# Peptides against a protein of PDB entry 5EIB: the designs that were tried, part 37

Target 1, 366 residues: chain A of PDB entry 5EIB
Amino acid sequence: VDLEPGTMDSVRSGPFGQIFRPDNFVFGQSGAGNNWAKGHYTEGAELVDSVLDVVRKESESCDCLQGFQLTHSLGGGTGSGMGTLLISKIREEYPDRIMNTFSVMPSPKVSDTVVEPYNATLSVHQLVENTDETYCIDNEALYDICFRTLKLTTPTYGDLNHLVSATMSGVTTCLRFPGQLNADLRKLAVNMVPFPRLHFFMPGFAPLTSRGSQQYRALTVPELTQQMFDSKNMMAACDPRHGRYLTVAAIFRGRMSMKEVDEQMLNVQNKNSSYFVEWIPNNVKTAVCDIPPRGLKMSATFIGNSTAIQELFKRISEQFTAMFRRKAFLHWYTGEGMDEMEFTEAESNMNDLVSEYQQYQDATAD
Target 2, 366 residues: chain A of PDB entry 5EIB as posed
Amino acid sequence: VDLEPGTMDSVRSGPFGQIFRPDNFVFGQSGAGNNWAKGHYTEGAELVDSVLDVVRKESESCDCLQGFQLTHSLGGGTGSGMGTLLISKIREEYPDRIMNTFSVMPSPKVSDTVVEPYNATLSVHQLVENTDETYSIDNEALYDICFRTLKLTTPTYGDLNHLVSATMSGVTTCLRFPGQLNADLRKLAVNMVPFPRLHFFMPGFAPLTSRGSQQYRALTVPELTQQMFDSKNMMAACDPRHGRYLTVAAIFRGRMSMKEVDEQMLNVQNKNSSYFVEWIPNNVKTAVCDIPPRGLKMSATFIGNSTAIQELFKRISEQFTAMFRRKAFLHWYTGEGMDEMEFTEAESNMNDLVSEYQQYQDATAD

## One batch from the design tools (peptide; made by RFdiffusion4, then SolubleMPNN)

Design b1_p10_5_s4 (from b1_p10_5, 7 letters changed)
Fold by OpenDDE base, seed 1:
Structure b1_p10_5_s4 (fold): chain B 366 residues (1-366), chain A 10 residues (1-10)
Amino acid sequence: as target 1 above (366 residues)
Amino acid sequence: MKFYKPVKPK
């Protein structure tokens, strides 16, 4: 789905364009112009029914519908505005199904789009209410991984999207291979989301190695475990050491000892015990899949529900507030039929979410 | 790949 035809042509002409049904390409002509309100109230609202017809058709063809998975950006008008409209409409029609998202957070280091803080804040407001699970993929963290860890002097969108694809492949491993931990979306939510609003995940993928160092680095269970819990390996721009893990899932892939995995996972929890809440028992879950990812002998994928994610939301909130106090660009949103109150409601709900994360960070076992 | 310059809202 897109409001621009050129993106669909790029997917269709790509190496995987033939795996999608032609009738499942739904697209507009005008685009959203990086405006959330165009995506949500005008151009996106004209297209949403055509998308819902495809969603219904594909849902009826499923032997066992678990839920929905959306991949979108929160900085652009289509991914943010139309993406959140689509989530709302699907949730209204399928209230018993899991809503899962891969949400790409905007960063001034990656994009010069001035209105990204508005699009992100308005999107987070919708995601808090209408999703069950959200993977926070931060363009700032992806850029920093590319530059610092991968030693790329000038990271490209291709380099960032490679990290996104590796992460998405890792976190969906348990859904694609039988006999795993979190084998369905509902079981993932039960294990990862102790509080309904606190469903924003910090993902990570290992191994991440520069091209120059790949030939000299052994891939071992200890090295994967150490890299996966390193703050520099998080795909959300927050430091886990500034918060506490509510829940963690680790997904190992490849031929390895289950005993060695369990020993290393116990060791990393014990070394980092101050960064876990003590009042959620058995809050770390581990899975091992014998099938490695393409081109690797082994990998590990991290899913963290951490109170440190509030640093990401605080960054967006500060940028939003600096623009909103000046009423900068508001006429572009209100001109599409959006109310100024929706900005204030979205800001309030995101600040409440930050306060909830802080409350659970400071909570002790009674 | 043409970097889509974010079209500034006109």
Scores: peptide ipSAE 0.019, ipTM 0.511, DockQ to the pose 0.030
Fold by OpenDDE base, seed 2:
Structure b1_p10_5_s4 (fold): chain B 366 residues (1-366), chain A 10 residues (1-10)
Amino acid sequence: as target 1 above (366 residues)
Amino acid sequence: MKFYKPVKPK
């Protein structure tokens, strides 16, 4: 789905374009112009019913519909505005199904789009209310991984999207292979989300290795475990040491000893015990799939529900507040029929979410 | 509240 035809033509002409039904390409002509209001209320609202008809048809063809997975950006007008409109409409029609998102967070290091803080804040407001699970994929963290860890001098969107793809493949492993822990979206939510509003995940992937160092690096369970818990491998620009883990899932892939995985996972928890809440027992879950990802002997994917995710929301809130106090570009949104109150409500709800994460960070076992 | 007023198509 896109409001621009050129994006759909790029997907259709791509190496995987033929795996999608032609009738499942739903697109507009005008685009959203990086405006959430165009995505949500005007251009996106004209297209949404055609998307819902396709969603309904594909849902009726499922033997067992677990839920929906949306991949979108929060900086752009289509992904943010139309994406959150679709989430709302799907939630209204399928209230008992899991809504899962891969939400790409904007960063000034990656994009010069001045209105990204508005689009992100308005989107986070919708995600708090209408999603069950949200993977926070931060363009700032992806850029920093590409530059610092992968030693790419000029990271491209292709390099960032490669990390996103590896992470998405990792977190969906349990859904795609039989006999795994968290084999369905609902079971993942039960294990990862102790409080309904606190459903924003910090993903991570290992191994992350520069092309020049790949030949010299042994892939071992201890190295994967250590790298997976390293703050530099988090795909959200948050330091887990500044917060506490509510819940963690670790997904190992490849031929390895389950005993060695359990030993290393116990060791990393014990070493980092101060960074976990003490009042949630058995809050770390581990899965091992014997099928490695393409091109690797083994990998590990991390899913963290950490109170440190508030650093990401604080960054967006600070940028939002600095623009909104000046009413900068606000006329682009109000001209599409938005009220200034919707901005204030979205800012308030995101600040409430930050306060909730802080409260649970500071909570002790009574 | 509905914060959106549908803009009539011109």
Scores: peptide ipSAE 0.013, ipTM 0.431, DockQ to the pose 0.074
Fold by OpenDDE base, seed 3:
Structure b1_p10_5_s4 (fold): chain B 366 residues (1-366), chain A 10 residues (1-10)
Amino acid sequence: as target 1 above (366 residues)
Amino acid sequence: MKFYKPVKPK
């Protein structure tokens, strides 16, 4: 789905364009112009019914509909505005189904789009209310991984999207292979989301190795485990050491010893015990799938529900507040029929979410 | 206008 045809043409002309059913390409002509309100109330609202018709058709063809998975950006107008409209409409029609998102967070290091803080704040407000699971993928963190860890001198969107695709493949492993932990979206939510609003995850993927170091790196369970819990490996731009893990899931792939995985997962929890809440028993879940990802002998995918994710929301809030106090660019949103109160409500809800994460960070076992 | 610029080289 896009409000611009050029993105769809790029997907169709790509090496995997034929995987998608032609009838499932729903797109507009005008685009959202990086305006959330244009995505949510005007151009997106004109297209949403055509998307819902496709969603209904695909849902009816499903023997066992678990839920929905959206991949979108929060900095743009289409992914943010129309994406959250679509989430709201799907939630309304399918209230008993899991809503899962891969939400790409904007960064001033990656994009010069001035209004991204508005689009992100307005999107987060919708995601808090209308999603069950949100993987926070920060373009800043992806860039830093590409530059620092992968030693890419000039990271491209292709390099960033490669990390996203590896992570998406990792987190969906349990859904695609039977007999695994978190074999459905609901079980994942039950294991990862102790409180309904606190459903924003820090993803990570291992191994991440520079091309020059690949020949010297032995892929081992200890190395995967150590890299997966490294703050520099998080695909959200927050330091897990500044918060506490509410829950963690680790998904190992490839032929490895389950015993070695359990030993390394216990060791990393013990080493990092100060970074876990003590009042959630058995809050680390581990899955092992014998089927490695394509091109790797083994991998590990990390999913962290950490109170440190508040650093991401604080960053967005600070940028939002800096613009909104001046009413900068606000007329582009109000001109699409949006009320100024929706900005203050979205800001308030995001600040409440930050306060909730802080409360649970500071909570002790009584 | 999409203002998604290419990842700024640091």
Scores: peptide ipSAE 0.000, ipTM 0.371, DockQ to the pose 0.028
Fold by OpenDDE base, seed 5:
Structure b1_p10_5_s4 (fold): chain B 366 residues (1-366), chain A 10 residues (1-10)
Amino acid sequence: as target 1 above (366 residues)
Amino acid sequence: MKFYKPVKPK
């Protein structure tokens, strides 16, 4: 789905364009112009019914519908505005199904789009209420990984999207291969989300290796485990050492010893025990899939529900507040039928979410 | 060919 036709042509002409049915390409003629309100209330609203018809048809063709997975950007108008409209409409029609998102957070290091903090804040407000699981993929973290870890002098959207695709492939491993922990979206939510609003995940991937060092790096279970818990491997721009993990899932891929994985996972938990809440027993889950990702012998994917994710929301909130106090660009949103109250409600709900994460960070065992 | 918009370094 896109409000711009050119994006669909790029997907269709791509190496995997034939995987998607032609009729499942729903697109507008006019793009949202990086405006959440155009995506949510005007141009996106005109297209949403056509998308829902496709969603219904594909849902009816499922032998066992677990839920939905949305991939979107929160900085742009289509992914943020129309994406959250679509989430809301799907939630209304399928209230008993899991809503999972891969939400790409904007960063001023990656984009010069001035209104991204508005689009992100308005989107997070919708995601808090209408999703069950949200993978926070932060363009700032992706850029920092590309530049610092991968040693890319000029990171491209291709390099960032490669990290996104690796992460998405990792976190969906248990859904795609039988016999794994969290083999369905609902079990993942039950294991990862102790409180309904606190469903924002910090994903991470290992190995992250520069092209120049790939030939010289052994891939071992200890190295994967250590790298997976390193703050530099997090796809969200927050330091897990500034918070506490509520829950963790680790997904190993490749031929390895389950015993060695369990030993290394226990060792890393013990070394990092101060960064876990003590009042959630058995809050670390591990899965091992014998099927490696293409081009790697072994990998590990991390999913963290951490109170440190509040750093990401605080960053967006600070940028939002700085613009909103000046009413900068607000007329572009109000001109599409939005009220200033929707901005205030979205800001409030994000601040409440930050406060909730802080409360559980400071909570001790009684 | 996906035209990668170069991220302008600030």
Scores: peptide ipSAE 0.000, ipTM 0.378, DockQ to the pose 0.023

Design b1_p10_6_s1 (from b1_p10_6, 4 letters changed)
Fold by OpenDDE base, seed 4:
Structure b1_p10_6_s1 (fold): chain B 366 residues (1-366), chain A 10 residues (1-10)
Amino acid sequence: as target 1 above (366 residues)
Amino acid sequence: VSSRKSYEVP
C-alpha cells in the first residue's frame, strides 16, 4: 500500500515483485507530502476502503488468521497517517486478532523532514491504543549501528533497510519455522507484554560485523549472546542499562548446542540481573532454530520489552514540544481538517506512556 | 555510493 504509485511500481518490478498478487497493490496518486493528516484524514481516507477490501479477501483466505503485521514509517505521511488509519480500521473489524507492527521511528540524522516529530507523535498515540505488539525500529539507532559498528561513512536508506530486513527476518523466525517458542503472535504477546500499553519492543540483531573485521570474527554462541545484549546493537536508540527489562525473547538460528545457548543466556541474565525487573519470574525466553539465515552460519535476534524505551519516546516528545510550542507547520495539518487538540492529546498520551514505563522501572518486589 | 553491503547481515 502506498499513496504514491512509484513505490508500488518499484516493488512490482523488483526481484521479489512476483510474490505479491497484482490485485493486492493498492496505491494513490497524490502522496501524503510527509503530512500525517493527509495520510489519516484526506488522501489516506479515500484509499482505505480499497485496502480494507483486500485485507478482508486475504483474511477470508486464511485457514487460521492469527492477526496482522504492518510495516510502516512514522516520519512520513503515508506510513504514519494512513498506516495508523489502517490499524484503527482493522482493529475495529478484527478486535480479537493480534495487531503487530514494525514501526520505523524518525531521526534527524537520517531525514531532514522537519515535521517528522509531529507524524511520529500522532502515530505513537494511535499505536499505544490500537496495537498489541510494536517493534520500535529507530532510524537513530540504525544510523548509529551503520556508522559506528558497520563503519559506513555515509549510511544510506539501503543500509538502514538492510538492518530492518534482518530484524524482521529474525523476529519472524518462530512464525515461519515449526516447533519454536512464540510460534504464533498471541503467544508472543502473552510472553512479551505484561501490561497492555507496554507493548513497544526494542529489537536487536547479531552478528553485526563490519567488512574490515569479518575475517577476524568467530561466530560463536558466546559472542552472539554478548553482542545481542550490547546496547550498541539495539535497534532502538535507548540504553537498556538506564532501565529494566520487563521481558526478553532471544531467537538463535543455526546449528548450535542448546546447552551452550542456555548456559550463555543464564550467564548474561546473571551478569545483568540489575537490569531486569525482579517481580517477573522467567521473563527471558529463548528459542533455537536449526535453520540459519541466508549467508550466515548462525545468528541471534533479540526482542526486549524494556522501560529504557522511554528514552526513544522522550526524544520524540522533546522534538515535538519544541515545534508545537511555536505552532510551527501546524497550518499544514489543520488545513487537512485536524484540530490542535489532537496534537495535545497525542503528546499527553505519549507522556503518560513514559510515566508508565518509569513507574514499572521503579517498582520493587514488596 | 557503492551499494556494496560492507557488513554481514542475512
Scores: peptide ipSAE 0.006, ipTM 0.440, DockQ to the pose 0.015
Fold by OpenDDE base, seed 5:
Structure b1_p10_6_s1 (fold): chain B 366 residues (1-366), chain A 10 residues (1-10)
Amino acid sequence: as target 1 above (366 residues)
Amino acid sequence: VSSRKSYEVP
């Protein structure tokens, strides 16, 4: 789905474009112009029914519908505005199904779009209410990984999207292959989401390796485990050492010893015990899939529900507040039928979410 | 992730 036709043509002409049904390409002509309001109330609203018709058709064709997975950007108008409209409409029609998102957070290091903090804040407000699980994929973190870890001097969207795809493949492993942990979207939610609003995940991936270092790297379970818990491997720009893990899932892929995985996972928890809440017992779950990702012998994917995710929301909130106090660019949104109150409500809800994370960070066992 | 670009389907 896109409000621009050129995106669909690029997907269709791509190496995997033929895996999608032609009739499942729903697109507009005008785009959203990086405006959440155009995505949500005008251009996106004109297209949403056509998308819902496709969603219904595909849902009816499912033997066992678990839920929905949306991949979108929160900085752009289509992914943010139309994406959150679509989430809302699907939630209304399928209230008993899991809504899962891969939400790409904007960064000034990646995009010069000035209104991204508005689009992101308005989107987060919708995601808090209408999603069950949200993987926070932060362009800030992706850029920093590409630059610092992968030693890419000029990271491209193609480099960032490669990290996104690897992360998505990692976190969906338990859904796509036989396994014991998180075998469906609902089980994932039950294991990862202790409180309904606190459903924003910090994903991470190992191995992350620069081209120059690939030949010298051993891929071992201890190294994967250590790197998976390293703040530099997090796809969200927050330091887990500044917060506490509510819940963690670790997904190992490849042929390895389950015993060695369990030993290393226990060791990393013990070393990092101060960064876990003490009042959620057995809050770390581990899965092993014998099928490695393409081109790797083994990998590990991390899913963290951490109170440190508040750093990401604080960053967006600070940028939002700086513009909103001056009413900068606000007329582009109000001109599409939005009220200034919607901005204030979105800011308030995101600040409440930050406060909730902080409360649970500071909570002790009685 | 390797710094080599590859297309991966989730």
Scores: peptide ipSAE 0.000, ipTM 0.416, DockQ to the pose 0.018
Fold by OpenDDE base, seed 3:
Structure b1_p10_6_s1 (fold): chain B 366 residues (1-366), chain A 10 residues (1-10)
Amino acid sequence: as target 1 above (366 residues)
Amino acid sequence: VSSRKSYEVP
């Protein structure tokens, strides 16, 4: 789905374009112009029914519908505005199904789109209410990983999207292969989401290795475990050491010793015990899939529900507030029929989410 | 631009 035809043509002409039904390509002509309100109330609203018809048709064809997965950017207008409209509409029709998102957070390091803080804040407001699981993929963190860890001098969107694709492949491993842990979206939610609003995940992927270091890196369970829990390896721009993990899942892929995985996971948890809440028992879950990712002997994917994720929301909120106090660019949104009150409500809800994360960060075992 | 596999991500 897109408000621009060129993206659909790119997907259709791509190496995997044939896996999608032609009728499942729903697209507009005008785009959203990086405006959430165009995505949500005008251009996106004109297209949403056509998308819902496809969603219904595909849902009826499922033997066992678990839920939905959306991949979108929160900085743009289509992914943010139309994406959140679609989430809302799907939630209304399928209230008993899991809504999962891969939400790409904007960063001034990656994009010069001035209104991204508005689009992101308005999107987060919708995601808090209408998603069950949201993987926070922060363009700032992706850029920093590409630059610092991968030693890419000029990270491209292709480099960032490659990290995103690896993460998506990693977190969906348990859904695609036989296993017990997180074998469906609902089991993942039960294991990862202790409180309904606290469903924003910090993803990470290992191995991440610079080209110059590939020859010297052993792919071992200890090295994967150590990298996966490294603050520099998080694909959300927050430091886990500034918060506490509510829940963690680790998904290992490849042929490895389950005993060694369990030992290393216990060791890393014990080493970092101060960064876990003590009042959630068995809050670290581990899965092993014998099937490695393509081109690797083994990998590990991290999913963290951490109170440190509030740093990401604070960054967006600060940028939002700086613009909104001046009503900068607001006329582009109000001109599409949006009310200024929706900005205030979105800001408030995001600040409430930050406060909720802080409350659980400061909570002790009674 | 052919995204040469610059890093071992799957």
Scores: peptide ipSAE 0.006, ipTM 0.412, DockQ to the pose 0.015
Fold by OpenDDE base, seed 1:
Structure b1_p10_6_s1 (fold): chain B 366 residues (1-366), chain A 10 residues (1-10)
Amino acid sequence: as target 1 above (366 residues)
Amino acid sequence: VSSRKSYEVP
């Protein structure tokens, strides 16, 4: 789905364009112009029914519908505005199904689109209410991984999207292969989300190695475990050492000893015990899938629900507040039928979310 | 990263 035809043509002409049914390409002509309001109330609202018709048709063809997975950006107009409209409409029609998102967070290091803080804040407000699980994929963290860890002097969208694709493949491993932990979206939510609003995850993928160092690096369970818990390996721009893990899932792939995995996972928890809440017992879950990713002997994928994720939301909130105090660019949103009150409500709800994470960070066992 | 949409006004 896109409000621009050129994106759909790129997917269709790509190496995987033939995997999708032609009738499932739903697109507009005008685009959203990086405006959340165009995505949510005007251009996106004209297209949403055509998308819902496809969603219904595909849902009816499912033997066992678990839920929905949306991949979108929060800095743009289509992914943010139309994406959140689509989430709302799907939630209304399928209230008993899981809503999962891969949400790409904007960063000034990657994009110079000035209104991204508005689009992101308005989107987060919708995601808090209408999703069950949200993977926070931060373009700032992806850029920093590409530059610092992968030693790419000039990271490209291709380099960032490679990290996103590896992570998405990793976190969906348990859904795609039988007999795994979190084998369905609902079981994942039950294990990862202790409080309904606190459903924002920091993902990570290992191994991440520069091209020059790949030939010299052994892939071992200890090295994967160490890299997966390293703050520099998080795909959300927050430091887990500034917060506490509520829940963690680790997904190992490849032929390895389950005993060695359990030993290394216990060791990393014990070394980092101060960064876990003590009042959620057995809050770290581990899975091993014998099937490695293509081109790797083994990998590990990390899913963290941490109170440190508030650093990401604080960054967006600070940028939002700086513009909103001056009402900068607001006329582009109000001209599409938005009220200024919707901005204030979205800011308030995101600040409440930050306060909730801080409350559970400071909570001790009685 | 070169943004395609760097200064697009909404």
Scores: peptide ipSAE 0.006, ipTM 0.390, DockQ to the pose 0.032

